# Ledger of designs, part 92: peptides against a protein of PDB entry 4A54

Target 1, 94 residues: chain A of PDB entry 4A54
Amino acid sequence: MSVADFYGSNVEVLLNNDSKARGVITNFDSSNSILQLRLANDSTKSIVTKDIKDLRILPKNEIMPKNGTKSPSTNSTKLKSAETYSSKNKWSMD

## One batch from the design tools (peptide; made by RFdiffusion4, then SolubleMPNN)

Design b2_p27_6_s3
Fold by OpenDDE base, seed 3:
Structure b2_p27_6_s3 (fold): chain B 94 residues (1-94), chain A 27 residues (1-27)
Amino acid sequence: as target 1 above (94 residues)
Amino acid sequence: KEKEEEEKKREKLTEELKKALEEILAK
């Protein structure tokens, strides 16, 4: 498998200086061995692969950087059940 | 059980990613 197969994956990276970075893999520069992460603030962090102590892929449900893709507002159109009040028009035929 | 299977899948994918990075560093 190539690193490109993991583009879009959310990862936590532990660096050799014991700092952590979390973000989505957006690119990998094979010439320079640089991993690019998109962070929660939409900035890009470049990480030299040799500085990585450990990494893990995070669950999809963990806080992805809020790409402002409007989650389609499920307009829960509360279907107001139009209670069709059957107005029984009592046509009293006298 | 489903959570455990998902975690195992993520672990496998993590190891595959690590391997892919290591292969590049070795070149």
Scores: peptide ipSAE 0.602, ipTM 0.901, DockQ to the pose 0.561
Fold by OpenDDE base, seed 4:
Structure b2_p27_6_s3 (fold): chain B 94 residues (1-94), chain A 27 residues (1-27)
Amino acid sequence: as target 1 above (94 residues)
Amino acid sequence: KEKEEEEKKREKLTEELKKALEEILAK
């Protein structure tokens, strides 16, 4: 299998410096052996494969804490149903 | 049992990913 087969997988990466990164695999640069992760804050982290000590695939249901970007409350402007003023044109036939 | 099977699948996928990365490092 190729690394590309794992695009979209949520992973936890343990680096050689004992730091951890968690994110979704978005790309792999084969020329430079760089794994790209999208983090919970929608930023991208590039990891050199040689710096990886260990990794694990996380369950899909692990809700990456979406930074609650408050979706702007789309004020559902209740489109007040424009009362179709049925202007009854009373055409007075004279 | 279902959780265990899912975990085993995830473990297998993890090993496959590790293998894929190791193969790249070996080249």
Scores: peptide ipSAE 0.601, ipTM 0.902, DockQ to the pose 0.444
Fold by OpenDDE base, seed 5:
Formats: structure tokens, C-alpha cells, sequence
Structure b2_p27_6_s3 (fold): chain B 94 residues (1-94), chain A 27 residues (1-27)
């Protein structure tokens, strides 16, 4: 399964520094291995995956962060492959 | 029984999430 399958799950994260964070998984940056949590105060916390010591999914009945923050629309920047139109400069040698 | 089943499901999902994160760190 992918991390994306767990979007919307309420989790408790224990970090290597023994601090804890609780929030809803809103996004995962695969390029940087960053997990994003929406906290109860509607702020977003970014956690580097390597800094996670442990985590657990919380039951649904626990206080969920207020739904007000827009899930960052994964703007799939469709990398429009810039079709480099190689304009073949047809050097007409006369 | 229902509470126990829900807890087991949550535990399974937790392990699956951990595995998914570990797979990313290994690439």
C-alpha cells in the first residue's frame, strides 16, 4: 500500500526527540520523504519521515482536527513535456 | 468483541502505514 491510502487518518507520531504530534495525514512528499499533518488548531506540521521513532493510527472517536483547512490540492503539475519543437532550421544551401 | 476487532484493524493499518514509510526510506 502507499502512504496516500492513509490520507485522512488521525495519527499520533512519536519523534526521535521524544516529542509527540497528533493530527490528520493530509499529504506526503515522496521526493523529500515529508509527512504533513493537520493539527487540532488547523495548522500544518511537516515531519521528516526519518525523524519518526514510532506512530499509531488513532480511533475515529478521538478529537479530530477541525476540517477547515483545504487539503492541499495536489496540483499534479502535469509537467507538460515541453515538446521542444526542434525547429529544424532547414539551412537551404543555395 | 466489536471494540477488539476495531482495535485489531487499527493495529493492522498502523503496521501497513509503517511498512509503506519504510519502503520509501529504503529507495
Amino acid sequence: as target 1 above (94 residues)
Amino acid sequence: KEKEEEEKKREKLTEELKKALEEILAK
Scores: peptide ipSAE 0.589, ipTM 0.901, DockQ to the pose 0.367
Fold by OpenDDE base, seed 1:
Structure b2_p27_6_s3 (fold): chain B 94 residues (1-94), chain A 27 residues (1-27)
Amino acid sequence: as target 1 above (94 residues)
Amino acid sequence: KEKEEEEKKREKLTEELKKALEEILAK
């Protein structure tokens, strides 16, 4: 199988420096052996394959903690009804 | 049983991905 067969898979990558990354495989650069992951914050992390110590595919149901961007409570600023100041310009034609 | 089967499938896929990456590093 090719790495491309795993596009869209959610993976946890353990790097040689013992750091971890979690993300969805979005691309693989075969020329440079770079694995690209889309992280929970929608950023992209590029990982050099040689720096990978270990990896695992995560279950689909592992809700990537969507950094709950608190949907800004759209405080429905009540559009104060612009009181149509009907300035009755009484054009008195005389 | 279903969870175990899913886990085994995921493990297999993981190994296949590892193998695919190893093959690239070996080239």
Scores: peptide ipSAE 0.602, ipTM 0.902, DockQ to the pose 0.395

Design b2_p27_6_s4
Fold by OpenDDE base, seed 4:
Structure b2_p27_6_s4 (fold): chain B 94 residues (1-94), chain A 27 residues (1-27)
Amino acid sequence: as target 1 above (94 residues)
Amino acid sequence: EEEKKEEEERKKKTEELKKAIEEILKK
């Protein structure tokens, strides 16, 4: 049986860092051993298979958490917008 | 009884998925 047989399954993945991800299996990259999940917000999360501690298939009726649950404000690390200093390379053409 | 059956099927599928992942990691 291949991972592809489980595409469309809703899963909960427990990572080695004890974080959890929930989503639908959309793809598996066998070359890089990366599991791709579509999350409730329609974003895609790539998980390195080696980082998986445990996983389970969720019941079909388990509603993917809608965006509205205030995930505890994990401090959105303000990705300080690296101000792309547009280094105006003034190519002085002589 | 039906709920229990569905749970057991889900557990079985979970184990099958785990095995499928493990087989890839071994290659």
Scores: peptide ipSAE 0.599, ipTM 0.900, DockQ to the pose 0.336
Fold by OpenDDE base, seed 3:
Structure b2_p27_6_s4 (fold): chain B 94 residues (1-94), chain A 27 residues (1-27)
Amino acid sequence: as target 1 above (94 residues)
Amino acid sequence: EEEKKEEEERKKKTEELKKAIEEILKK
């Protein structure tokens, strides 16, 4: 089995410096032992395999960390528009 | 139980990937 069989897999890589990278495997340079990941921001990160402490394939349901576009928390503060009941001043036409 | 099976399959694939990388590092 080759690394190419895993192209398109979403992985989490733990590096020797305890940093983590998450991305889709796009390529492996066998001559230089470099794993290439496409990150959530569509950039490519090259990882030297010697720097890998651990790795795991992520489940398909684990969304790559979207660049936190903070989905605007639509705090739909339902401003209860106080229905100001316009008190119909009944003008008594005398 | 299906979730557990999927996890085990993912774990197996992970180990296969690790082996594939290791085999290249040994060449």
Scores: peptide ipSAE 0.601, ipTM 0.900, DockQ to the pose 0.447
Fold by OpenDDE base, seed 2:
Structure b2_p27_6_s4 (fold): chain B 94 residues (1-94), chain A 27 residues (1-27)
Amino acid sequence: as target 1 above (94 residues)
Amino acid sequence: EEEKKEEEERKKKTEELKKAIEEILKK
């Protein structure tokens, strides 16, 4: 079985420095032994396999923890629909 | 019971992935 058989799998990688990375396996560079993960923010992280302490495939339903990036307050600028009050100027012609 | 089976399958796949990485590193 090759690493390529696991492309698209969501994994959690524990690094030797005890940091964790979560992402989808997008590529493996066998020449350099680099595992590439697509993170939740759509960025790509390259991990040298020698730096991997442990890894696990995540369940499909496990929502990648959004790093608490402050949800940019989408100022939903409530575009106040300028209710164009069509003032029907009822010009009463007399 | 299904959840346990899925976990076991996921664990098996995890081990297969680990082996696949290890085999490349040994090469």
Scores: peptide ipSAE 0.601, ipTM 0.900, DockQ to the pose 0.371
Fold by OpenDDE base, seed 5:
Structure b2_p27_6_s4 (fold): chain B 94 residues (1-94), chain A 27 residues (1-27)
Amino acid sequence: as target 1 above (94 residues)
Amino acid sequence: EEEKKEEEERKKKTEELKKAIEEILKK
């Protein structure tokens, strides 16, 4: 069983400094042993697993206050193609 | 009864996750 099997799980992490973090497991960096959580405000918190004192999976009904996922408004900045106004300077060679 | 079963399953999954993390830390 791998940490990846728990992606999408909502967890509460108690750190060695007695601080708590709550979030959804989004990634695990095995090379650096870093657990990534998406928090209720849609920010990402990276936690070094060595700093974890305790961890528990939360019940599904604990409504993380979903701050409204601002759907990344893909502001398709339509780069309005600068219509190169070809100023046809008609140099009338008289 | 169903709530207790769900809690037990959650506890089991929690222990499995802890083991998965511990296995990586040992390598």
Scores: peptide ipSAE 0.599, ipTM 0.900, DockQ to the pose 0.373

Design b2_p27_7_s1 (from b2_p27_7, 9 letters changed)
Fold by OpenDDE base, seed 2:
Order: sequence, then structure tokens, then C-alpha cells
Structure b2_p27_7_s1 (fold): chain B 94 residues (1-94), chain A 27 residues (1-27)
Amino acid sequence: as target 1 above (94 residues)
Amino acid sequence: FVPIEDYTEESIAKALQESLKKLKEEE
């Protein structure tokens, strides 16, 4: 079983300093024993596993870190309607 | 909450699995 099986899960982590972190599991660095969480502000928090006391998976209905879908302002690339300059080939039939 | 047994990936994954089981038992 790997942490990768839980990528995308929303978790609350209780740290040894009694602080809490909430976020979506995005990565696990096995070499360095680092759990990466995406926070509600879309930042990434790296947590060394030795600093973890307890964890829980949060219900899907709980406030997933609102991916601030900043809807990418669809810069509506105003498709500059390439006004097809209908080059009216003025066939001047001379 | 589920406690972490050790600091290995396997321990973290096990704790996540146990947490998921508990969550499903409460739904």
C-alpha cells in the first residue's frame, strides 16, 4: 500500500506541535519522508512525516480546499474575429 | 484521527486506509 493510493484525498494532519494542516495529498517523497499537501490557498505545504502525530481523511462533502478555481479569467482571447477581409477580388473585368 | 505508527510510507498509507474505513463506517 502506498500514499499514492490516496492522492487527491483531503486530509487533516495533526502535527507534534499541536498545529493542524488541511489539504489535498498531492505527493509523497519516500526518500525524504515528506508528505505534500495542497492547501486551500493553492499553496503547497511539505510536511516531514516525523512531525505527524495523527491524520484523518476528511469527508468529500467537507470544504475541500476550494481550489480557488480562480476561473482562469478566460482571457477571452477575444478571438479577434479575424474579420476575414473578404478580399473582394474586384475582378475588374476590363 | 488515526495515529501514525512510524514515519515510513507504509505506516502513513496504513493510517490513511484506517481513516478511510472509519469515515465509511460513519456514512
Scores: peptide ipSAE 0.644, ipTM 0.925, DockQ to the pose 0.693
Fold by OpenDDE base, seed 4:
Structure b2_p27_7_s1 (fold): chain B 94 residues (1-94), chain A 27 residues (1-27)
Amino acid sequence: as target 1 above (94 residues)
Amino acid sequence: FVPIEDYTEESIAKALQESLKKLKEEE
C-alpha cells in the first residue's frame, strides 16, 4: 500500500508540536519522507513524516480546499497578427 | 485520529487506510 493511493484525499495531520495541518495529499517523497499537502490557499506545505503524530481523512462534505483551479487566465494574448508592414524601404540609390 | 506507528510510507499508508475505514463505519 502506498500514500499515492490516497492522493486527492483531504486529511488533517496532528503534528508532534500539537499544531494541525489540513490539506489535500498531492505528493509523497519516499526518499526524504516528506508528505505534501495542498492548503486552502493553494499553497503547498511539506511535512516531514517524523513530525507527524496522528492523521485522519476528512469526510468529503467537509470544506475540501477547493482546487482553485485558477483557470489559467487564458491571457489570450491575442497575438495581434503583427501585420508585417513590409515597409518596402525603396532605397532609391541614386 | 489514527496514530502512526512508524515514519515510513507504509506506516502512513496503513494509518490512512485505517482512517478511511473508520470514516466509512461512521456513515
Scores: peptide ipSAE 0.643, ipTM 0.924, DockQ to the pose 0.646
Fold by OpenDDE base, seed 5:
Structure b2_p27_7_s1 (fold): chain B 94 residues (1-94), chain A 27 residues (1-27)
Amino acid sequence: as target 1 above (94 residues)
Amino acid sequence: FVPIEDYTEESIAKALQESLKKLKEEE
């Protein structure tokens, strides 16, 4: 189980200083133990895990302040298989 | 709220999972 399993989840984090952070989990840096949240103003907040006391996932129905970043519609850009046009080098040996 | 047991990724992921479980039990 990894934090990546929860990317895109809206979370409220209670910090050891009794401050709160609320945002969408966008990244986790395992090397530095840093949780990254996208906030309502579209800024990113990096939180060192040692500063976290408690957390909770927020229900989807709680109107995240719609900063209207539409869930990127996975436009499955069909990777058009670059048909490697095998340029037949017709080496016409005349 | 779910407390974090330690500051490892595993502990955070566990707390997230427990929080999600609680949220689903309340729906």
Scores: peptide ipSAE 0.636, ipTM 0.924, DockQ to the pose 0.704
Fold by OpenDDE base, seed 1:
Structure b2_p27_7_s1 (fold): chain B 94 residues (1-94), chain A 27 residues (1-27)
Amino acid sequence: as target 1 above (94 residues)
Amino acid sequence: FVPIEDYTEESIAKALQESLKKLKEEE
């Protein structure tokens, strides 16, 4: 069984220092024993397996609180499409 | 939470599998 079988799973990791990390499993480096998580802010966190105490898979429907990037309400200022008067350059074929 | 027995890939994968099993048993 490989950690790769769980790529794309949302996981919560409890570290030995009692801190928690939550993210999607994106990679595992077997040579260095590093678990990589994509966080809610789209950053990547690398966790050394030696620092892991416990883990759990989270339900898919747990809306990780997307840090509500307030989509800036782009006030669709109707930029009045300036009618670029395509001046028909009359290419006079002489 | 599922504890990790050791720090090998196999141990982590096992813990992930057990966690997934528990999650499915709760649905």
Scores: peptide ipSAE 0.646, ipTM 0.924, DockQ to the pose 0.674

Design b2_p27_7_s2 (from b2_p27_7, 14 letters changed)
Fold by OpenDDE base, seed 5:
Structure b2_p27_7_s2 (fold): chain B 94 residues (1-94), chain A 27 residues (1-27)
Amino acid sequence: as target 1 above (94 residues)
Amino acid sequence: FIPISSYSEESIAKALQESLEELKKKE
């Protein structure tokens, strides 16, 4: 079981200093023990796990931080087909 | 709210799972 199984879940985290953070789980850094939340304002908050007291998953009907689902604009970067400029090097053999 | 048992990824994942199960029991 990994935190990645819960990516995209909306969570409330109670910190040891009695502050609360609400956001969508976007990443977990296992090497540094950091939980990353996307907040309602689309900013990212990094939380060190040692600072977490309690957590809960929020129901879907609770005011999800308006994920401005900026759908990743699939900027279909149209791979401009590198027009193979066939430089016809006309080697004119004079 | 689910307390975390440790600061490991496994502990956090377990707490998330327990929270999800509690949420499903209320739906």
Scores: peptide ipSAE 0.631, ipTM 0.918, DockQ to the pose 0.674
Fold by OpenDDE base, seed 3:
Structure b2_p27_7_s2 (fold): chain B 94 residues (1-94), chain A 27 residues (1-27)
Amino acid sequence: as target 1 above (94 residues)
Amino acid sequence: FIPISSYSEESIAKALQESLEELKKKE
């Protein structure tokens, strides 16, 4: 079993200093024993495993505070229906 | 919260698995 099996999972980590980190598991460095989390602000936090006290996986429905990426308001550019002004070219035949 | 038994990858993965199993028991 590897930490890679949990990539993409949302986790809360309680650190030895009683601080908490919450984010998505993106990587694990086995050589250096570093867990990498993507935070709600899209930054990456590297946590040395020796600093971890406890962890838990968060339910999928727990709304990570999605930084409300403002769904780009699709400015529905109301395509103003270009009123095709049929310019009646009155061809005046002289 | 699941305590980690050691700082190895295996211990972290085990704690993650245990946490996932606990989560599934509550759903």
Scores: peptide ipSAE 0.658, ipTM 0.928, DockQ to the pose 0.702
Fold by OpenDDE base, seed 2:
Structure b2_p27_7_s2 (fold): chain B 94 residues (1-94), chain A 27 residues (1-27)
Amino acid sequence: as target 1 above (94 residues)
Amino acid sequence: FIPISSYSEESIAKALQESLEELKKKE
């Protein structure tokens, strides 16, 4: 079982110092034993696993810190439909 | 909250799985 199976999950982590971190699991560094969380302010927090006491998955309905998904301004770059100027080269065959 | 048994990736993943299962039981 891999932490990667839970990427995108919202988690609350209780640290050994009794502080809490909440965020979306974005990465796990197996070499360094580091869990990475994206926080509500879109910053990334790296947590060394040795500092973790407890964790829990948060329900989807708990207001995940709204990543202010700035609604990507759909710059609907209206791909100007290149009006295929069908230059009907009406080759008039005489 | 689920305690982790070790600092390994496997332990973290297991704790995450257990937490998810507990969450599903409440739904």
Scores: peptide ipSAE 0.647, ipTM 0.926, DockQ to the pose 0.737
Fold by OpenDDE base, seed 4:
Structure b2_p27_7_s2 (fold): chain B 94 residues (1-94), chain A 27 residues (1-27)
Amino acid sequence: as target 1 above (94 residues)
Amino acid sequence: FIPISSYSEESIAKALQESLEELKKKE
């Protein structure tokens, strides 16, 4: 079982200092034991696991303010087909 | 809230699973 199984889950983490962090699990760094949460302001918070006291998964119906992830409008820059102007380099061999 | 048993990934994952199961029992 891995933390990756819960990517995208909304969680509340109670830290050892009695502060709380709430966000979506986006990553886990196993080498450094760091849990990464995306916060409501779209920033990322890194939490070292040694600072975690308790955690819980939040129900989907708890309206985390969906900060509207502006889907980056992939401005499909229509790559204007660079008309390869075949510049016929008429190499005039003089 | 579910307490974590250790700081390992496996411990965090287990706590997440237990939390999910608790949530499902309350629905």
Scores: peptide ipSAE 0.652, ipTM 0.929, DockQ to the pose 0.671

Design b2_p27_7_s3 (from b2_p27_7, 12 letters changed)
Fold by OpenDDE base, seed 2:
Structure b2_p27_7_s3 (fold): chain B 94 residues (1-94), chain A 27 residues (1-27)
Amino acid sequence: as target 1 above (94 residues)
Amino acid sequence: FVPITSYSEESIAKALQESLEELEKEK
């Protein structure tokens, strides 16, 4: 089982200093034992695992830090349908 | 809340799994 199995999950982390962090799990650095969370403000917080006391997965219905998914402004680049000007070259065969 | 038993990836993953299971039991 790896932390990668939980990428994209919202988690609340209680730190040893009694501070809390809430965010989406984005990465785990096994070499350095660092858990990375994307916070509500779209910043990334790196947490050293030695500083973690407790954690919990948050239900999806809890106001996830709105990933300000900026609705991708669908720049609907209206692909201007290149009107294939079918230049009907009416080759008049004489 | 699930306590962390060690600082290894496996321990973190286990705590996450246990937390998920607890959340599913509440539903």
Scores: peptide ipSAE 0.623, ipTM 0.906, DockQ to the pose 0.730
Fold by OpenDDE base, seed 5:
Structure b2_p27_7_s3 (fold): chain B 94 residues (1-94), chain A 27 residues (1-27)
Amino acid sequence: as target 1 above (94 residues)
Amino acid sequence: FVPITSYSEESIAKALQESLEELEKEK
């Protein structure tokens, strides 16, 4: 079981300082023990797990932070076809 | 609300799972 199984879930996190954060789980850094939440304003909050007291998953009907589903603009980087500029080096043998 | 028992990824994932199960019981 990994935190990745819950990516996209809306979560409320109670911190040790009694502050609360609400957001969608977007990433977990296992090396540094950091939970990343996308907030309602589309900013990202990084929370160190040592600062977490309690957490809960919120029901889907609660005000999801407007996932501005910025669809990853598939910037289809149009691979500019490297037009093979066939430099016809016309080696004119005079 | 589910308390975390440790700061490991496994503990966080377990707390998330328990929270999901609690949410499903309320439906």
Scores: peptide ipSAE 0.618, ipTM 0.906, DockQ to the pose 0.660
Fold by OpenDDE base, seed 1:
Structure b2_p27_7_s3 (fold): chain B 94 residues (1-94), chain A 27 residues (1-27)
Amino acid sequence: as target 1 above (94 residues)
Amino acid sequence: FVPITSYSEESIAKALQESLEELEKEK
């Protein structure tokens, strides 16, 4: 079983110093034993597994306080395909 | 909360799985 099976899950991590971290699992570095969480502010926190005491998956309905950062409506401004006008500079070397 | 028994990826993955199963049992 791999941590990758849980990418996208919300997790609460209790650290050995009794602090808590909450975020979405985005990556796991097996070489360095580092769990990466995306926090509510869209920052990434790297946690060394040796510092983890306990963990739990949060239910999807637990309102992570959506910092109501309105999902920037990525107005997909359809970047109109800049038609690369291949200006064939026909350098007519006559 | 599920305790981590080791710091290996397998142990963490197992703890995540157990936590998920516990969450599903509460529904």
Scores: peptide ipSAE 0.625, ipTM 0.905, DockQ to the pose 0.686
Fold by OpenDDE base, seed 4:
Structure b2_p27_7_s3 (fold): chain B 94 residues (1-94), chain A 27 residues (1-27)
Amino acid sequence: as target 1 above (94 residues)
Amino acid sequence: FVPITSYSEESIAKALQESLEELEKEK
């Protein structure tokens, strides 16, 4: 079981200092033991696990601020087919 | 709220799972 199984879940984290953080789980850094949350303002908060006291998953019906998933407008830069102008380098061998 | 037992990824994942199960029982 990994934290990745819960990516996209909305969670509330109670920290050891009694502060709370709420956001969507976006990443977990196993090397540094850091949980990353996307907050309501679309910023990312990194929380070191040693600072976590308690956590809970929030129900979907709680008005998650619809972080407008800016669908990355894949600017399909239509790669204008670079017409390979075959510049026939007429190498005039003089 | 589900307490974490350690700071490992596995512990966090278990706490998340337990929290999900608790949420399902409250329905």
Scores: peptide ipSAE 0.618, ipTM 0.906, DockQ to the pose 0.667

Design b2_p27_7_s4 (from b2_p27_7, 11 letters changed)
Fold by OpenDDE base, seed 1:
Structure b2_p27_7_s4 (fold): chain B 94 residues (1-94), chain A 27 residues (1-27)
Amino acid sequence: as target 1 above (94 residues)
Amino acid sequence: FVPITSYSEESIAEALQKSLEELEKKK
């Protein structure tokens, strides 16, 4: 069984120091034994497995407190396609 | 919470699977 089977799952990890980490499983580094979680703020946290005490999968409906960081309304300012004015510098080498 | 038995990928995957099964049993 591979950790990859659980990519996209929300997990809570209890660390040996009694701290908790919550996030979506995005990757596992088998060579270094590192579990990668995407946090609520869209940052990535790398956890060395030796620091893990316990884990649990969270139900999909558990509202991870969306730290209501208002999705910055990326006002998709339609960057008007800068018409690449191909200035055909017709260097007429006459 | 499910304890991990080792730090290997397999052990973590097994713990995740057990956790999922426990979650499903509670629905």
Scores: peptide ipSAE 0.658, ipTM 0.929, DockQ to the pose 0.676
Fold by OpenDDE base, seed 4:
Structure b2_p27_7_s4 (fold): chain B 94 residues (1-94), chain A 27 residues (1-27)
Amino acid sequence: as target 1 above (94 residues)
Amino acid sequence: FVPITSYSEESIAEALQKSLEELEKKK
């Protein structure tokens, strides 16, 4: 069983200092024993497992405040088709 | 909350699994 089986799950982690972190599991670094969570503000928090006391999976219905991903207003700058004004180079031979 | 037994990936995964099972039992 691996942590990867739970990627995308919302979790609450209770740390040894009694602080809490809440986010989506995005990665686990086995070499360094680091759990990575995506937070509500879309930032990533790295938690070393030695600092973890307890954890729990949150129910899907707990609306994590989806930070409104501002859908990048694709200002579809309609590339106004630069009408290639064929500047008729009137070569005036002088 | 489910306590972790060690700092290994396996221990974290087991704790996550137990937490999931507890969540399902409460439904």
Scores: peptide ipSAE 0.661, ipTM 0.930, DockQ to the pose 0.654
Fold by OpenDDE base, seed 2:
Formats: structure tokens, C-alpha cells, sequence
Structure b2_p27_7_s4 (fold): chain B 94 residues (1-94), chain A 27 residues (1-27)
């Protein structure tokens, strides 16, 4: 079982200093034992596992502070359909 | 809350799994 199985999950982490962090699990660095969370302000918090006391998965319905996912303005770059100018080179064969 | 048993990735993953199971039991 790996932390990657939980990427995208909302988690609350209780640290040894009694502070709490809430965010989406985005990465785990196994070489350095670092859990990365994306916070509500879209910043990334790196937490060394040695500083973790407890954790819990948050229900999807708990209004995690909506990262104001600014609806990515789908700049629908309308790919201007390159009008294939079918230059019908009507080669008139005489 | 689920306590972690070690600082390894496996321990973190196990704690996450247990937490998920607890969440599902409440539903």
C-alpha cells in the first residue's frame, strides 16, 4: 500500500506541536519522508512525517474550503479551425 | 483521527486506509 493510492484525497493532519494542516494529498517523497498537501490557498505544504501525530481523511462533502477553483476560464482558445483552403488546383490537363 | 505507527510511507498509507475505513463505517 502506498500514499499514492490516496492522492487527491482531502486529509487533516495533526502535528506533534498540536497544529493542524488540511489539504489535498499531492505527493509523498519516500526518500525524505515528506508528505505534500495542497492547501486551500493553493499553496503547497510539505510535512515531514516525523512531525505527524495523527491524520484523518475528510469526507468529500465537508466543504473543504473550496479552493476557489477559479473555474479555469476555459480560454477555449477556439483553435481556429485552419480552414484547409482546399486550393483545388484544377490542373487543366490539355 | 488515526495515529501513525512509524514515519515510513507504508505506515502513513496504512493510517490513511484505516481512516478511510472509519469514514465509510460512519456512512
Amino acid sequence: as target 1 above (94 residues)
Amino acid sequence: FVPITSYSEESIAEALQKSLEELEKKK
Scores: peptide ipSAE 0.661, ipTM 0.930, DockQ to the pose 0.721
Fold by OpenDDE base, seed 5:
Parts: sequence; structure tokens; C-alpha cells
Structure b2_p27_7_s4 (fold): chain B 94 residues (1-94), chain A 27 residues (1-27)
Amino acid sequence: as target 1 above (94 residues)
Amino acid sequence: FVPITSYSEESIAEALQKSLEELEKKK
């Protein structure tokens, strides 16, 4: 079981300092033990797991602040086809 | 709310799973 199984879930996290954070789970850094949440203002909050006291998944019906999920615009970076500038080196043998 | 038992990824995932199960029991 991994945190990745819950990516996209809306979570409320209670921190050891009694503050709360709410957001969508976007990433988990296993090397540094950091949980990343996307907040209502589309900012990202990184939380070190040692600072977490409690957590809960929020129901889908709770008014997630509709931050418009800007679907990552697949900026199809049009791979500019490297026009093979065939520099015809006309090596004229005089 | 579900308490975490350790700071490992597995512990966080287990807490999330328990929280999901609790949410489903309330429906």
C-alpha cells in the first residue's frame, strides 16, 4: 500500500501545532517523508510527516473550493520538427 | 480523524485507508 493509491483525494491534516491543512494529495516524497497537498488557492503545501498528528479523507460532496482543476493543459509542446536544414554543402571540386 | 502510527509512507497510507473505510461506514 502506498500514498500514491490516494493521489487526488481531498484530505484534512491536523498538525502537531494544532493547525489544520486541507488539500488534494498530489505527491509523496518517500526519501524525505514529505506529503504534498494542493490547496484551494492552487498553491502547494509541503508537510513533513513528523509534523502530522492526525488525518482524514473528506467526502467528495464537501464543497471542495472549486479551484478550477485546470486540467494540466497538455501544452502539446509541438515538437518543432527540427527541419533538417540539409545544408547542401555544394563542395564544388574546382 | 485517524492518528498516524509512524512517519513512514506505509503508515501514512494505512491511516488514509482507515480514514476511507470510516468514511464509507458513515454512508
Scores: peptide ipSAE 0.658, ipTM 0.929, DockQ to the pose 0.670

